# Peptides against a protein of PDB entry 1Y0J: the designs that were tried, part 14

Target 1, 39 residues: chain A of PDB entry 1Y0J
Amino acid sequence: EARECVNCGATATPLWRRDRTGHYLCNACGLYHKMNGQN

## One batch from the design tools (peptide; aimed at target 1 E4 Y32 H33)

Design b2_p18_7 (made by RFdiffusion4)
Pose (drawn by RFdiffusion4):
Structure b2_p18_7 (pose): chain A 39 residues (1-39), chain P 18 residues (1-18)
Amino acid sequence: as target 1 above (39 residues)
Amino acid sequence: PPKFYIPPEVLTYYQQLA
């Protein structure tokens, strides 16, 4: 609905986080790219 | 867009954390 997740596809996320590269990520897959630090 | 794989155990951990 809102956007296409590149890790899970869950569009039922409370919010969307954009990665530094410009990708659209959810609260889950997006948090992973922050906490992991790497890609 | 590119697709990235996260192991299910790691994905569940971050879902619960979020």

Design b2_p18_7_s1 (made by RFdiffusion4, then SolubleMPNN; from b2_p18_7, 8 letters changed)
Fold by OpenDDE base, seed 5:
Structure b2_p18_7_s1 (fold): chain B 39 residues (1-39), chain A 18 residues (1-18)
Amino acid sequence: as target 1 above (39 residues)
Amino acid sequence: EPKYYIPKEELEKYKKLA
């Protein structure tokens, strides 16, 4: 069992985030998602 | 494979943020 960002595949991040459907995003991808929405 | 796609250069900007 290894958590990974559903966008970039990163397995380590300062802060795990989640998208609107509950999938895990790394901090960077989560911040991008929050600021710009789905891409 | 990735569910979403963010250009690497643009993603680097967010990697510098907390």
Scores: peptide ipSAE 0.456, ipTM 0.824, DockQ to the pose 0.739
OpenDDE base, seeds 1, 2, 3, 4: peptide ipSAE 0.439, 0.445, 0.425, 0.432; ipTM 0.821, 0.828, 0.839, 0.840

Design b2_p18_7_s2 (made by RFdiffusion4, then SolubleMPNN; from b2_p18_7, 8 letters changed)
Fold by OpenDDE base, seed 3:
Structure b2_p18_7_s2 (fold): chain B 39 residues (1-39), chain A 18 residues (1-18)
Amino acid sequence: as target 1 above (39 residues)
Amino acid sequence: EPKYYIPEEELEKYRKLA
């Protein structure tokens, strides 16, 4: 299975990030998550 | 279906910085 951002569904990103529980997020969603916390 | 709610306007800002 191909990796995808658990938030926006993107399958490609400059940098994969992870949320606090280990789910993969694209760079943009991950940065927002990091800056704004749980949302 | 999104795990988190993120306003599109805000997401776009981060995408542009990426």
Scores: peptide ipSAE 0.523, ipTM 0.860, DockQ to the pose 0.632
OpenDDE base, seeds 1, 2, 4, 5: peptide ipSAE 0.517, 0.519, 0.523, 0.520; ipTM 0.853, 0.857, 0.859, 0.854; seed 2 fails the geometry check

Design b2_p18_7_s3 (made by RFdiffusion4, then SolubleMPNN; from b2_p18_7, 7 letters changed)
Fold by OpenDDE base, seed 4:
Structure b2_p18_7_s3 (fold): chain B 39 residues (1-39), chain A 18 residues (1-18)
Amino acid sequence: as target 1 above (39 residues)
Amino acid sequence: EPRYEIPPEVLKEYQELA
């Protein structure tokens, strides 16, 4: 298996993040999610 | 497909900030 951003599909990132329900997000998608709230 | 609808240009900005 390989970790993958549930939003953009990236498989590599400087920092893995997670959304509020535990799904993995790349750094960029995770920051967007955090700054813009619910989705 | 994408879980969130984020414009490419916006995503690029976050990539550069991060």
Scores: peptide ipSAE 0.468, ipTM 0.840, DockQ to the pose 0.618
OpenDDE base, seeds 1, 2, 3, 5: peptide ipSAE 0.454, 0.461, 0.443, 0.321; ipTM 0.836, 0.839, 0.832, 0.787

Design b2_p18_7_s4 (made by RFdiffusion4, then SolubleMPNN; from b2_p18_7, 8 letters changed)
Fold by OpenDDE base, seed 4:
Structure b2_p18_7_s4 (fold): chain B 39 residues (1-39), chain A 18 residues (1-18)
Amino acid sequence: as target 1 above (39 residues)
Amino acid sequence: EPKYEIPPEELEKYKELA
């Protein structure tokens, strides 16, 4: 197995982020999530 | 499938360029 962004499925990113419940997000999805907040 | 419903046209603004 390998770490994957729970939103877009990316397996590589310059910076891994996490949502409020601890799920991994790539940098892009994490930034969007942080700026717009939902779920 | 995606955990969040993010419009691709909006998400692309945050994606790193390859």
Scores: peptide ipSAE 0.385, ipTM 0.811, DockQ to the pose 0.472
OpenDDE base, seeds 1, 2, 3, 5: peptide ipSAE 0.081, 0.373, 0.343, 0.370; ipTM 0.579, 0.807, 0.790, 0.811; seed 1 fails the geometry check

Design b2_p18_8 (made by RFdiffusion4)
Pose (drawn by RFdiffusion4):
Structure b2_p18_8 (pose): chain A 39 residues (1-39), chain P 18 residues (1-18)
Amino acid sequence: as target 1 above (39 residues)
Amino acid sequence: EEEFKEREREAYLEWLEE
């Protein structure tokens, strides 16, 4: 609905986080790209 | 684009398992 997640596809996220590369990630897959540090 | 999504999904699932 809001956007297409690249890791899970869950559009029922409370908020969306954009990665530095410009991708759109959720509160779960987006947090992973922050906490992991790597890609 | 699909190959990129697959690699990212595999890396994310492996990280959750750890």

Design b2_p18_8_s1 (made by RFdiffusion4, then SolubleMPNN; from b2_p18_8, 10 letters changed)
Fold by OpenDDE base, seed 4:
Structure b2_p18_8_s1 (fold): chain B 39 residues (1-39), chain A 18 residues (1-18)
Amino acid sequence: as target 1 above (39 residues)
Amino acid sequence: REEERRRRRERFERWLKE
């Protein structure tokens, strides 16, 4: 299976990010998580 | 696929609780 953002389910992004516990997030969701700590 | 969607939802829910 393709990698998916744990938040929005995106399978493509210009930059894959990971949160403090290692979950993969697309660039947009990763930035959101960084600023808010969660969804 | 239903199973794929279910797995994604479960992963998201675990993420929300952390």
Scores: peptide ipSAE 0.083, ipTM 0.582, DockQ to the pose 0.098
OpenDDE base, seeds 1, 2, 3, 5: peptide ipSAE 0.070, 0.070, 0.065, 0.067; ipTM 0.576, 0.594, 0.564, 0.588

Design b2_p18_8_s2 (made by RFdiffusion4, then SolubleMPNN; from b2_p18_8, 13 letters changed)
Fold by OpenDDE base, seed 2:
Structure b2_p18_8_s2 (fold): chain B 39 residues (1-39), chain A 18 residues (1-18)
Amino acid sequence: as target 1 above (39 residues)
Amino acid sequence: REAEIAERRRRFEEWLAK
């Protein structure tokens, strides 16, 4: 199993983040979700 | 000095990752 960003599907990122429900997000998408609260 | 900077960076990244 390879970790995958639930938003964009990326499997590599400088920093893994997680959303409020625990799903993994790449750094870029994590920041996006944090700022906007949704996809 | 480099160790201090690295440690601060690690703590910051841990915070951001939550």
Scores: peptide ipSAE 0.044, ipTM 0.428, DockQ to the pose 0.028
OpenDDE base, seeds 1, 3, 4, 5: peptide ipSAE 0.036, 0.038, 0.042, 0.043; ipTM 0.407, 0.413, 0.421, 0.423

Design b2_p18_8_s3 (made by RFdiffusion4, then SolubleMPNN; from b2_p18_8, 10 letters changed)
Fold by OpenDDE base, seed 5:
Structure b2_p18_8_s3 (fold): chain B 39 residues (1-39), chain A 18 residues (1-18)
Amino acid sequence: as target 1 above (39 residues)
Amino acid sequence: MEEERRRRRERFERWLRE
């Protein structure tokens, strides 16, 4: 099982973020898009 | 690499539209 951020492709992060469908974002990408109203 | 990047972008865009 290899998890990957759907935005940047990172395979490691201090905190995985995901939606209810199981799509994953690394913490950095998740926060970036949250700040831009996309999370 | 370009194809893989494209696929990632498309997955991300689908996620954002949900």
Scores: peptide ipSAE 0.074, ipTM 0.601, DockQ to the pose 0.192
OpenDDE base, seeds 1, 2, 3, 4: peptide ipSAE 0.072, 0.072, 0.065, 0.068; ipTM 0.601, 0.607, 0.563, 0.572

Design b2_p18_8_s4 (made by RFdiffusion4, then SolubleMPNN; from b2_p18_8, 10 letters changed)
Fold by OpenDDE base, seed 4:
Parts: sequence; C-alpha cells; structure tokens
Structure b2_p18_8_s4 (fold): chain B 39 residues (1-39), chain A 18 residues (1-18)
Amino acid sequence: as target 1 above (39 residues)
Amino acid sequence: MEEEREKRRERFEKWLAE
C-alpha cells in the first residue's frame, strides 16, 4: 500500500512530513499545521 | 519526523563536506 497524507489523502509530495503523533502529512498540509502550531 | 527533509539535509551535509 502507498503512504498517504492523513489530512488530504495525497499519495505524492515533494516532502513527506510527520506530525507529533507520527501521522504522515504531505508538505503542504505539514506546513499548514506547522504554521498553526501543530507540526 | 520528516523523512524527506532528513534525506535532503543529509545530501546537503554531504555536499558541504566535499
């Protein structure tokens, strides 16, 4: 199975991130959460 | 944890060491 962003479901991204609880996020969603104090 | 970021960082550090 392919990795997917837990927020938007994307399966491809230039930069995979993980939040504090270990969930994978695409770059865009990861940046959004970082800006809002959650990554 | 940021797997792709870490890989990028490692590539950069390798470049700096040249």
Scores: peptide ipSAE 0.032, ipTM 0.422, DockQ to the pose 0.027
OpenDDE base, seeds 1, 2, 3, 5: peptide ipSAE 0.030, 0.027, 0.032, 0.020; ipTM 0.420, 0.419, 0.422, 0.369

## One batch from the design tools (peptide; aimed at target 1 V6 Y32 N39)

Design b2_p19_1 (made by RFdiffusion4)
Pose (drawn by RFdiffusion4):
Structure b2_p19_1 (pose): chain A 39 residues (1-39), chain P 19 residues (1-19)
Amino acid sequence: as target 1 above (39 residues)
Amino acid sequence: AAEQAIYEAMKALEPHPLP
């Protein structure tokens, strides 16, 4: 609905986070790209 | 603590890397 997640596809996220590369990630897959540090 | 739990759960799934 809101956007297409590149890791899970869950559009029922409370918020969306954008990665530095410009991708759209959720509160789960987006947090991973922050906490993991790497890609 | 919640953020870490989400991280460990996502690490176990081995998500796709961004292009």

Design b2_p19_1_s1 (made by RFdiffusion4, then SolubleMPNN; from b2_p19_1, 9 letters changed)
Fold by OpenDDE base, seed 5:
Structure b2_p19_1_s1 (fold): chain B 39 residues (1-39), chain A 19 residues (1-19)
Amino acid sequence: as target 1 above (39 residues)
Amino acid sequence: EEDLKIYEEMKARKPKPLP
């Protein structure tokens, strides 16, 4: 199996993050949504 | 610098709102 960011589909990232529902986000998308109040 | 690299990665990737 492979993990991917639910937002951008990336399969590699320096740090995997998770949204409030438990879905995986790459570091970039996780930080973006954190900054914009959507994560 | 990692922080700067992350910032550039966000700009390049152009993440969209979560569904």
Scores: peptide ipSAE 0.111, ipTM 0.633, DockQ to the pose 0.388
OpenDDE base, seeds 1, 2, 3, 4: peptide ipSAE 0.066, 0.100, 0.080, 0.064; ipTM 0.591, 0.628, 0.615, 0.587

Design b2_p19_1_s2 (made by RFdiffusion4, then SolubleMPNN; from b2_p19_1, 7 letters changed)
Fold by OpenDDE base, seed 2:
Structure b2_p19_1_s2 (fold): chain B 39 residues (1-39), chain A 19 residues (1-19)
Amino acid sequence: as target 1 above (39 residues)
Amino acid sequence: SEDQAIYEEMKARRPRPLP
């Protein structure tokens, strides 16, 4: 099954991250939201 | 750093709140 970033829809990333509820985020979105206090 | 570059790329791409 294909994984997709819940924020931007990307299907490929060097590192999959997760939000507080466990949804997957690409590395870029995970870092973005972490830095902005949303993850 | 690499993380900073990735962060900036994301900020430019699709900045929005997490679902």
Scores: peptide ipSAE 0.149, ipTM 0.666, DockQ to the pose 0.570
OpenDDE base, seeds 1, 3, 4, 5: peptide ipSAE 0.102, 0.106, 0.146, 0.104; ipTM 0.643, 0.640, 0.631, 0.640

Design b2_p19_1_s3 (made by RFdiffusion4, then SolubleMPNN; from b2_p19_1, 8 letters changed)
Fold by OpenDDE base, seed 5:
Structure b2_p19_1_s3 (fold): chain B 39 residues (1-39), chain A 19 residues (1-19)
Amino acid sequence: as target 1 above (39 residues)
Amino acid sequence: SEDEAIYEKMKAKKPKPLP
C-alpha cells in the first residue's frame, strides 16, 4: 500500500481515519478535522 | 467547501499535524 494522509502526506499513523468524503487522514489530521468540522 | 476550509486551517499551522 502507498496510502498517505491527504492533508499532511504522512504514510504511517497509529490509526487511519477517513473524512466525510472518504479521503484518508492520519490520526492527528483526522482528529483535527473531526473537532473543527460541523456535523 | 467546509472540509477544504478545515484543511486550509490545518495547513496554516506550522508544522502540519503529524500522526
Scores: peptide ipSAE 0.331, ipTM 0.759, DockQ to the pose 0.105
OpenDDE base, seeds 1, 2, 3, 4: peptide ipSAE 0.159, 0.264, 0.279, 0.308; ipTM 0.650, 0.719, 0.732, 0.747

Design b2_p19_1_s4 (made by RFdiffusion4, then SolubleMPNN; from b2_p19_1, 8 letters changed)
Fold by OpenDDE base, seed 3:
Structure b2_p19_1_s4 (fold): chain B 39 residues (1-39), chain A 19 residues (1-19)
Amino acid sequence: as target 1 above (39 residues)
Amino acid sequence: SEEERIYEEMKARKPRPLP
């Protein structure tokens, strides 16, 4: 099964990131959360 | 790029808690 971003559901990204609890985020959502703290 | 489009879309969305 394909990995999905827990925030937006994207299944493809140039770089998979992880939040502090270990959940996978696409690069865009990971950067968004880093810049804004939350979504 | 798709990543940029996703990023902009996220900025427009209401907050949603992560699992």
Scores: peptide ipSAE 0.116, ipTM 0.643, DockQ to the pose 0.391
OpenDDE base, seeds 1, 2, 4, 5: peptide ipSAE 0.085, 0.094, 0.106, 0.104; ipTM 0.599, 0.601, 0.630, 0.627

Design b2_p19_2 (made by RFdiffusion4)
Pose (drawn by RFdiffusion4):
Structure b2_p19_2 (pose): chain A 39 residues (1-39), chain P 19 residues (1-19)
Amino acid sequence: as target 1 above (39 residues)
Amino acid sequence: AVAAEARAIAAAHPDVRLP
């Protein structure tokens, strides 16, 4: 609905986080790209 | 809880990469 997640596809996220590369990630897959540090 | 969910999702899809 809101956007297409590249890791899970869950559009029922409370908020969306954009990665530095410009991708759209959720509160889960987006957090992983922050906490993992790597890609 | 969100961090645990993020690890679980990344473990289920380890080959996902951003260009």

Design b2_p19_2_s1 (made by RFdiffusion4, then SolubleMPNN; from b2_p19_2, 8 letters changed)
Fold by OpenDDE base, seed 3:
Structure b2_p19_2_s1 (fold): chain B 39 residues (1-39), chain A 19 residues (1-19)
Amino acid sequence: as target 1 above (39 residues)
Amino acid sequence: DLEERAREIAARNPDVRLP
């Protein structure tokens, strides 16, 4: 199993996140998405 | 090429942006 951030392709992160549609994002991209879209 | 790979992956989620 090789999880990848759907935004930047990162394969490792201190915390995996998910966007509103369930796509996996690394911590950095997840926070960016949250700050500029969801929240 | 990491940029190409990233573009392919990101295409599956158009509303996300690189921080």
Scores: peptide ipSAE 0.096, ipTM 0.625, DockQ to the pose 0.105
OpenDDE base, seeds 1, 2, 4, 5: peptide ipSAE 0.075, 0.093, 0.084, 0.066; ipTM 0.560, 0.597, 0.637, 0.631

Design b2_p19_2_s2 (made by RFdiffusion4, then SolubleMPNN; from b2_p19_2, 10 letters changed)
Fold by OpenDDE base, seed 3:
Structure b2_p19_2_s2 (fold): chain B 39 residues (1-39), chain A 19 residues (1-19)
Amino acid sequence: as target 1 above (39 residues)
Amino acid sequence: ELEEKALEIAEKNPDVRLP
């Protein structure tokens, strides 16, 4: 099993992030969520 | 739109990988 971004499905990222509910996001998607407050 | 924002983020953050 490998970790993947719940938003884009990426399995590799310079930095794994987590949303407010604990779901894993790649760095880019995590920053996107932070900027927009949603997907 | 995720792709557009991903590019914006990447331009400001060189260590960011595009989704």
Scores: peptide ipSAE 0.065, ipTM 0.579, DockQ to the pose 0.097
OpenDDE base, seeds 1, 2, 4, 5: peptide ipSAE 0.060, 0.048, 0.046, 0.062; ipTM 0.591, 0.557, 0.520, 0.592

Design b2_p19_2_s3 (made by RFdiffusion4, then SolubleMPNN; from b2_p19_2, 10 letters changed)
Fold by OpenDDE base, seed 4:
Formats: C-alpha cells, sequence, structure tokens
Structure b2_p19_2_s3 (fold): chain B 39 residues (1-39), chain A 19 residues (1-19)
C-alpha cells in the first residue's frame, strides 16, 4: 500500500504535503490547493 | 507557475478536485 495524493493519485513526489483535514497531497497539488484554498 | 502546474494536473487527471 503506497501513499497516494488524494487529488491526482500520484504515488511519488519530491515533497508530500497535507490538506487541512490531514489528507496527503503531492507537492504540486498541495501548492495548488494552497494557492486556491476554499473560501 | 502554479497555474500552469494546475493545468497540467487537470489535463492528466480529469477527475481531480479543482476549486
Amino acid sequence: as target 1 above (39 residues)
Amino acid sequence: SLEEKAKEIAAKNPDVKLP
């Protein structure tokens, strides 16, 4: 069971991030969510 | 840019959660 980005499903990333609820995001998705965070 | 990265993600993953 490899870790997956909850957004895009990627299993590899230079840096794992997490959303506000603690779910794992790849670096790219994490940065995107940070920039476009829900209001 | 973050915008371009987002577009790439969306293009490869049409089911991604986008704002």
Scores: peptide ipSAE 0.074, ipTM 0.600, DockQ to the pose 0.281
OpenDDE base, seeds 1, 2, 3, 5: peptide ipSAE 0.068, 0.071, 0.067, 0.068; ipTM 0.596, 0.606, 0.589, 0.595; seed 2 fails the geometry check

Design b2_p19_2_s4 (made by RFdiffusion4, then SolubleMPNN; from b2_p19_2, 9 letters changed)
Fold by OpenDDE base, seed 5:
Parts: structure tokens; sequence; C-alpha cells
Structure b2_p19_2_s4 (fold): chain B 39 residues (1-39), chain A 19 residues (1-19)
């Protein structure tokens, strides 16, 4: 039952986020994605 | 890229753990 960030592969984060399609992102990647809207 | 920047953030941020 391990979760991974779809972008960086992180397995632990203070806060799991989700992108517009429902994929899980770690807090850092989620914030970056939200701010820039692109990879 | 998002991946590269994320890896840099993770490397410097103890709150994010990589495999």
Amino acid sequence: as target 1 above (39 residues)
Amino acid sequence: SLLEKALEIAAKNPDVRLP
C-alpha cells in the first residue's frame, strides 16, 4: 500500500495533492504544477 | 522540466522522501 508521486516518484510528503486528472503528486510537485501549469 | 525541478526540491527538502 505504497503511494508514489507521478512526477518525481517520492513516497513520502507532508501533503498529498492531485492534479486535474486525479493523479497523485507530492506537495512540492503539486505546488510547482499549480503555479506553472506545465511540466 | 517539472521532474528535474521536483528532484532538486526533494533533494533539499527533508519533507519529501524519494525511493
Scores: peptide ipSAE 0.096, ipTM 0.636, DockQ to the pose 0.091
OpenDDE base, seeds 1, 2, 3, 4: peptide ipSAE 0.080, 0.089, 0.079, 0.096; ipTM 0.614, 0.626, 0.614, 0.637

Design b2_p19_3 (made by RFdiffusion4)
Pose (drawn by RFdiffusion4):
Structure b2_p19_3 (pose): chain A 39 residues (1-39), chain P 19 residues (1-19)
Amino acid sequence: as target 1 above (39 residues)
Amino acid sequence: DSAAAHARMAAQAAKQAAA
């Protein structure tokens, strides 16, 4: 609905986080790219 | 990230460039 997640596809996320590369990630897959540090 | 996630990221970047 809102956007297409690149890791799970869950569009029922409370919020969307954009990665530094410009991708759209959810509150789950987006948090992983932050906490992991790597890609 | 998995190879499938990288393929989806490349497809999303291609859609943004086309827009």

Design b2_p19_3_s1 (made by RFdiffusion4, then SolubleMPNN; from b2_p19_3, 7 letters changed)
Fold by OpenDDE base, seed 2:
Structure b2_p19_3_s1 (fold): chain B 39 residues (1-39), chain A 19 residues (1-19)
Amino acid sequence: as target 1 above (39 residues)
Amino acid sequence: MSAEERARMAEQAARAAAA
């Protein structure tokens, strides 16, 4: 298996995050979705 | 975000703009 960020497709990240429905997000995308307008 | 993480976000934005 190969884990990928459901948003950008990244396969590696310092920290894997999950949204409220269980989808995997890389750290960057997870933070972006959590903090709209923050990069 | 790290530079690499920002680059991933930029790439995603670019692809979205082309859609």
Scores: peptide ipSAE 0.105, ipTM 0.645, DockQ to the pose 0.094
OpenDDE base, seeds 1, 3, 4, 5: peptide ipSAE 0.097, 0.095, 0.090, 0.098; ipTM 0.604, 0.603, 0.595, 0.605; seeds 1, 3, 4, 5 fail the geometry check

Design b2_p19_3_s2 (made by RFdiffusion4, then SolubleMPNN; from b2_p19_3, 9 letters changed)
Fold by OpenDDE base, seed 2:
Order: structure tokens, then C-alpha cells, then sequence
Structure b2_p19_3_s2 (fold): chain B 39 residues (1-39), chain A 19 residues (1-19)
């Protein structure tokens, strides 16, 4: 498997996150979504 | 979100990258 962040395309991250629809986000992008309440 | 917002978020992520 070649997992990628749907936002920035990163393939490596210290912690993978998922949005409400199941898309994978790297830690940084996931935190940004949480902070702004965006999807 | 718009493509512009997506780009801003990507930039935030880039600053956190070690590589």
C-alpha cells in the first residue's frame, strides 16, 4: 500500500488521521482541519 | 474547501516536515 495524505500528498507522517468520510490525512493536515473545523 | 485553502493547509504541513 502507498498511502498518501489527500491534502498535501505526503506519504509519511508520525500519525495518520482520517476525516469523517474516511480519507487519510497526515498529522499536520489533520490538525489543521481540526483547528479550522473544515473537511 | 477551495483549492486555495487546500494549498494553505499543504503549506502548513510542509513546514512541519523533517525532510
Amino acid sequence: as target 1 above (39 residues)
Amino acid sequence: MSEEEKARMAEQAARARAA
Scores: peptide ipSAE 0.170, ipTM 0.753, DockQ to the pose 0.088
OpenDDE base, seeds 1, 3, 4, 5: peptide ipSAE 0.169, 0.074, 0.076, 0.073; ipTM 0.753, 0.600, 0.575, 0.592

Design b2_p19_3_s3 (made by RFdiffusion4, then SolubleMPNN; from b2_p19_3, 10 letters changed)
Fold by OpenDDE base, seed 1:
Structure b2_p19_3_s3 (fold): chain B 39 residues (1-39), chain A 19 residues (1-19)
Amino acid sequence: as target 1 above (39 residues)
Amino acid sequence: MTPEQRERMAAQAARRAAE
């Protein structure tokens, strides 16, 4: 089991991000979450 | 979310089901 984005399941990303509760998000999902409060 | 994001989430669900 490799790290994966909790939103989209991606296992590869230029930059791993985390949401406010510590869940790993890929760069794209993390940015969307940051800008909109949710994915 | 965008349509692309929706598709990514659907793909995530499929991958999780296979785990």
Scores: peptide ipSAE 0.119, ipTM 0.680, DockQ to the pose 0.172
OpenDDE base, seeds 2, 3, 4, 5: peptide ipSAE 0.124, 0.116, 0.099, 0.116; ipTM 0.677, 0.678, 0.666, 0.680; seed 2 fails the geometry check

Design b2_p19_3_s4 (made by RFdiffusion4, then SolubleMPNN; from b2_p19_3, 8 letters changed)
Fold by OpenDDE base, seed 3:
Structure b2_p19_3_s4 (fold): chain B 39 residues (1-39), chain A 19 residues (1-19)
Amino acid sequence: as target 1 above (39 residues)
Amino acid sequence: MTPEQLERMAAQAARQAAA
């Protein structure tokens, strides 16, 4: 099963991140959410 | 999370469950 970013749906990223609840985010979305406090 | 995000999350979970 292909991992995908829960935010944008990307299946590839230079660095997988996880939100505070363990959901996968691509690097870009992870950084975006971290900086903006979004989820 | 937006509804779209929740949908993607649910879809991924479903795929994982079916794998």
Scores: peptide ipSAE 0.064, ipTM 0.551, DockQ to the pose 0.443
OpenDDE base, seeds 1, 2, 4, 5: peptide ipSAE 0.063, 0.061, 0.059, 0.059; ipTM 0.543, 0.544, 0.534, 0.544

Design b2_p19_4 (made by RFdiffusion4)
Pose (drawn by RFdiffusion4):
Structure b2_p19_4 (pose): chain A 39 residues (1-39), chain P 19 residues (1-19)
Amino acid sequence: as target 1 above (39 residues)
Amino acid sequence: FALTPEQIAFYQELAAELD
Protein backbone atom coordinates (compact mmCIF):
# COMPACT_ATOMS: atom_id res chain seq x y z
CA GLU A 1 0.00 0.00 0.00
CA ALA A 2 2.52 2.61 1.07
CA ARG A 3 5.62 1.23 -0.61
CA GLU A 4 7.22 -2.02 -1.68
CA CYS A 5 9.72 -3.46 0.78
CA VAL A 6 12.81 -5.01 -0.77
CA ASN A 7 13.33 -7.56 2.05
CA CYS A 8 9.92 -8.65 3.23
CA GLY A 9 7.31 -6.63 1.41
CA ALA A 10 5.46 -5.74 4.63
CA THR A 11 3.57 -2.54 3.97
CA ALA A 12 2.02 -2.59 7.45
CA THR A 13 5.02 -0.90 8.99
CA PRO A 14 4.50 1.95 11.51
CA LEU A 15 7.00 4.01 9.55
CA TRP A 16 9.24 3.86 6.54
CA ARG A 17 12.98 4.51 6.56
CA ARG A 18 14.97 5.46 3.52
CA ASP A 19 18.47 4.06 3.11
CA ARG A 20 21.39 6.24 2.07
CA THR A 21 21.26 4.80 -1.42
CA GLY A 22 17.69 6.09 -1.68
CA HIS A 23 15.76 2.89 -1.19
CA TYR A 24 12.58 2.59 0.80
CA LEU A 25 12.73 0.19 3.76
CA CYS A 26 10.38 -0.53 6.66
CA ASN A 27 11.04 -0.34 10.43
CA ALA A 28 12.38 -3.88 10.34
CA CYS A 29 14.39 -4.29 7.14
CA GLY A 30 15.39 -0.56 7.44
CA LEU A 31 16.71 -1.11 10.93
CA TYR A 32 18.79 -4.02 9.73
CA HIS A 33 20.63 -1.86 7.20
CA LYS A 34 21.44 0.55 10.06
CA MET A 35 22.39 -1.91 12.79
CA ASN A 36 24.27 -4.27 10.46
CA GLY A 37 26.20 -1.39 9.03
CA GLN A 38 26.93 -3.30 5.87
CA ASN A 39 24.55 -4.06 3.00
CA PHE P 1 21.25 -7.16 1.16
CA ALA P 2 18.84 -10.21 1.43
CA LEU P 3 17.35 -11.44 4.72
CA THR P 4 16.25 -14.93 5.82
CA PRO P 5 12.81 -15.40 7.53
CA GLU P 6 14.57 -15.89 10.86
CA GLN P 7 16.52 -12.67 10.46
CA ILE P 8 13.33 -10.78 9.48
CA ALA P 9 11.54 -12.08 12.55
CA PHE P 10 14.43 -11.12 14.80
CA TYR P 11 14.57 -7.57 13.53
CA GLN P 12 10.77 -7.17 13.74
CA GLU P 13 10.94 -8.10 17.43
CA LEU P 14 13.89 -5.80 17.99
CA ALA P 15 12.13 -2.86 16.28
CA ALA P 16 9.03 -3.45 18.47
CA GLU P 17 11.11 -3.38 21.68
CA LEU P 18 12.88 -0.20 20.61
CA ASP P 19 9.53 1.51 19.87

Design b2_p19_4_s1 (made by RFdiffusion4, then SolubleMPNN; from b2_p19_4, 10 letters changed)
Fold by OpenDDE base, seed 4:
Structure b2_p19_4_s1 (fold): chain B 39 residues (1-39), chain A 19 residues (1-19)
Amino acid sequence: as target 1 above (39 residues)
Amino acid sequence: MPLTPEELEYYRELAEKLM
């Protein structure tokens, strides 16, 4: 059982982030969400 | 919504610069 980004499916990232509901996002997708305020 | 491959690359590069 490996951690995966709920947006792109990546299993590795230099920094794990989480969305407002606690789902894991890779660094890139997390930054996208933060900058755009959308999934 | 899911990012396109191009968007993912863009944000990966941007994220790297912000670290």
Scores: peptide ipSAE 0.460, ipTM 0.835, DockQ to the pose 0.778
OpenDDE base, seeds 1, 2, 3, 5: peptide ipSAE 0.449, 0.451, 0.450, 0.451; ipTM 0.832, 0.833, 0.833, 0.833; seed 1 fails the geometry check

Design b2_p19_4_s2 (made by RFdiffusion4, then SolubleMPNN; from b2_p19_4, 10 letters changed)
Fold by OpenDDE base, seed 4:
Structure b2_p19_4_s2 (fold): chain B 39 residues (1-39), chain A 19 residues (1-19)
Amino acid sequence: as target 1 above (39 residues)
Amino acid sequence: MPLTPEELEYYRELAEKLL
C-alpha cells in the first residue's frame, strides 16, 4: 500500500498536498487545484 | 479533471519554484 495522487497517480512527490476533502495530491496537481479551484 | 502531460510538467516546474 502506497500513497498515490488521486489526480495523476504519482506515488512520489517532493511535497504531498491534500484537496478540500482530504484526498492526497502530488505537489504539481495540488498546485493546479489551488490555482484553478477545480479538479 | 486530470492534467495533460504538458500541463503536469508545467505545474511540476512551477511548484518546484515554491519549495
Scores: peptide ipSAE 0.518, ipTM 0.853, DockQ to the pose 0.769
OpenDDE base, seeds 1, 2, 3, 5: peptide ipSAE 0.509, 0.514, 0.512, 0.509; ipTM 0.851, 0.852, 0.852, 0.851; seeds 1, 3 fail the geometry check

Design b2_p19_4_s3 (made by RFdiffusion4, then SolubleMPNN; from b2_p19_4, 12 letters changed)
Fold by OpenDDE base, seed 3:
Structure b2_p19_4_s3 (fold): chain B 39 residues (1-39), chain A 19 residues (1-19)
Amino acid sequence: as target 1 above (39 residues)
Amino acid sequence: MPLSEEELKEYEELAKKLE
């Protein structure tokens, strides 16, 4: 198994997040999406 | 779209502040 952020490709993060469709995002990208709504 | 390395760095710092 090798989880990867669908936005930036990071393979490690302090906290994995998921978008509404279930795709994995690193903490940073997850927050980015939350703050900006989309991509 | 995908974040640049700079943007990623900024949000990583922001994330630290929000946690």
Scores: peptide ipSAE 0.097, ipTM 0.641, DockQ to the pose 0.754
OpenDDE base, seeds 1, 2, 4, 5: peptide ipSAE 0.095, 0.082, 0.088, 0.083; ipTM 0.645, 0.617, 0.625, 0.626; seed 5 fails the geometry check

Design b2_p19_4_s4 (made by RFdiffusion4, then SolubleMPNN; from b2_p19_4, 12 letters changed)
Fold by OpenDDE base, seed 1:
Structure b2_p19_4_s4 (fold): chain B 39 residues (1-39), chain A 19 residues (1-19)
Amino acid sequence: as target 1 above (39 residues)
Amino acid sequence: MPLSEEELEEYRKLAEELE
C-alpha cells in the first residue's frame, strides 16, 4: 500500500501536505489550494 | 482543476459508507 494525493492521484511528491480534514495532497495540489483558496 | 477540501470531504464520507 502506498500514499496517494486524494486530488490528482500522484504517489510521489517532494512534500506531502494535508487538508483540514486530514486528506493527503501532493505539494502541487496543496499549493494550488493555498494560493487560490478554491479549485 | 483540483477538488476543494469540501468536495474531498464528501467523497471521504461516501467511501466510509461503502467500506
Scores: peptide ipSAE 0.061, ipTM 0.501, DockQ to the pose 0.150
OpenDDE base, seeds 2, 3, 4, 5: peptide ipSAE 0.050, 0.059, 0.051, 0.274; ipTM 0.462, 0.485, 0.476, 0.754; seed 5 fails the geometry check

Design b2_p19_5 (made by RFdiffusion4)
Pose (drawn by RFdiffusion4):
Structure b2_p19_5 (pose): chain A 39 residues (1-39), chain P 19 residues (1-19)
Amino acid sequence: as target 1 above (39 residues)
Amino acid sequence: TEEEEREEEREHYLEFLEE
C-alpha cells in the first residue's frame, strides 16, 4: 500500500525509513540496515 | 543484477532473524 519492501514486503509498518542509497525500507528491514552497518 | 542483490540482502536478513 505505502511502498514495496525489499526484504519482507510488509506494508503494515508504523513508519518507513529510507536507506542512504535511497531505498525505501520498513521499521524492521530498515533497522537491520542501520544496526548491521553493512548491506 | 538488481534482483540478485536484493535476494542476497534478503538471505542476510533471514539469517540474522534465525540467529

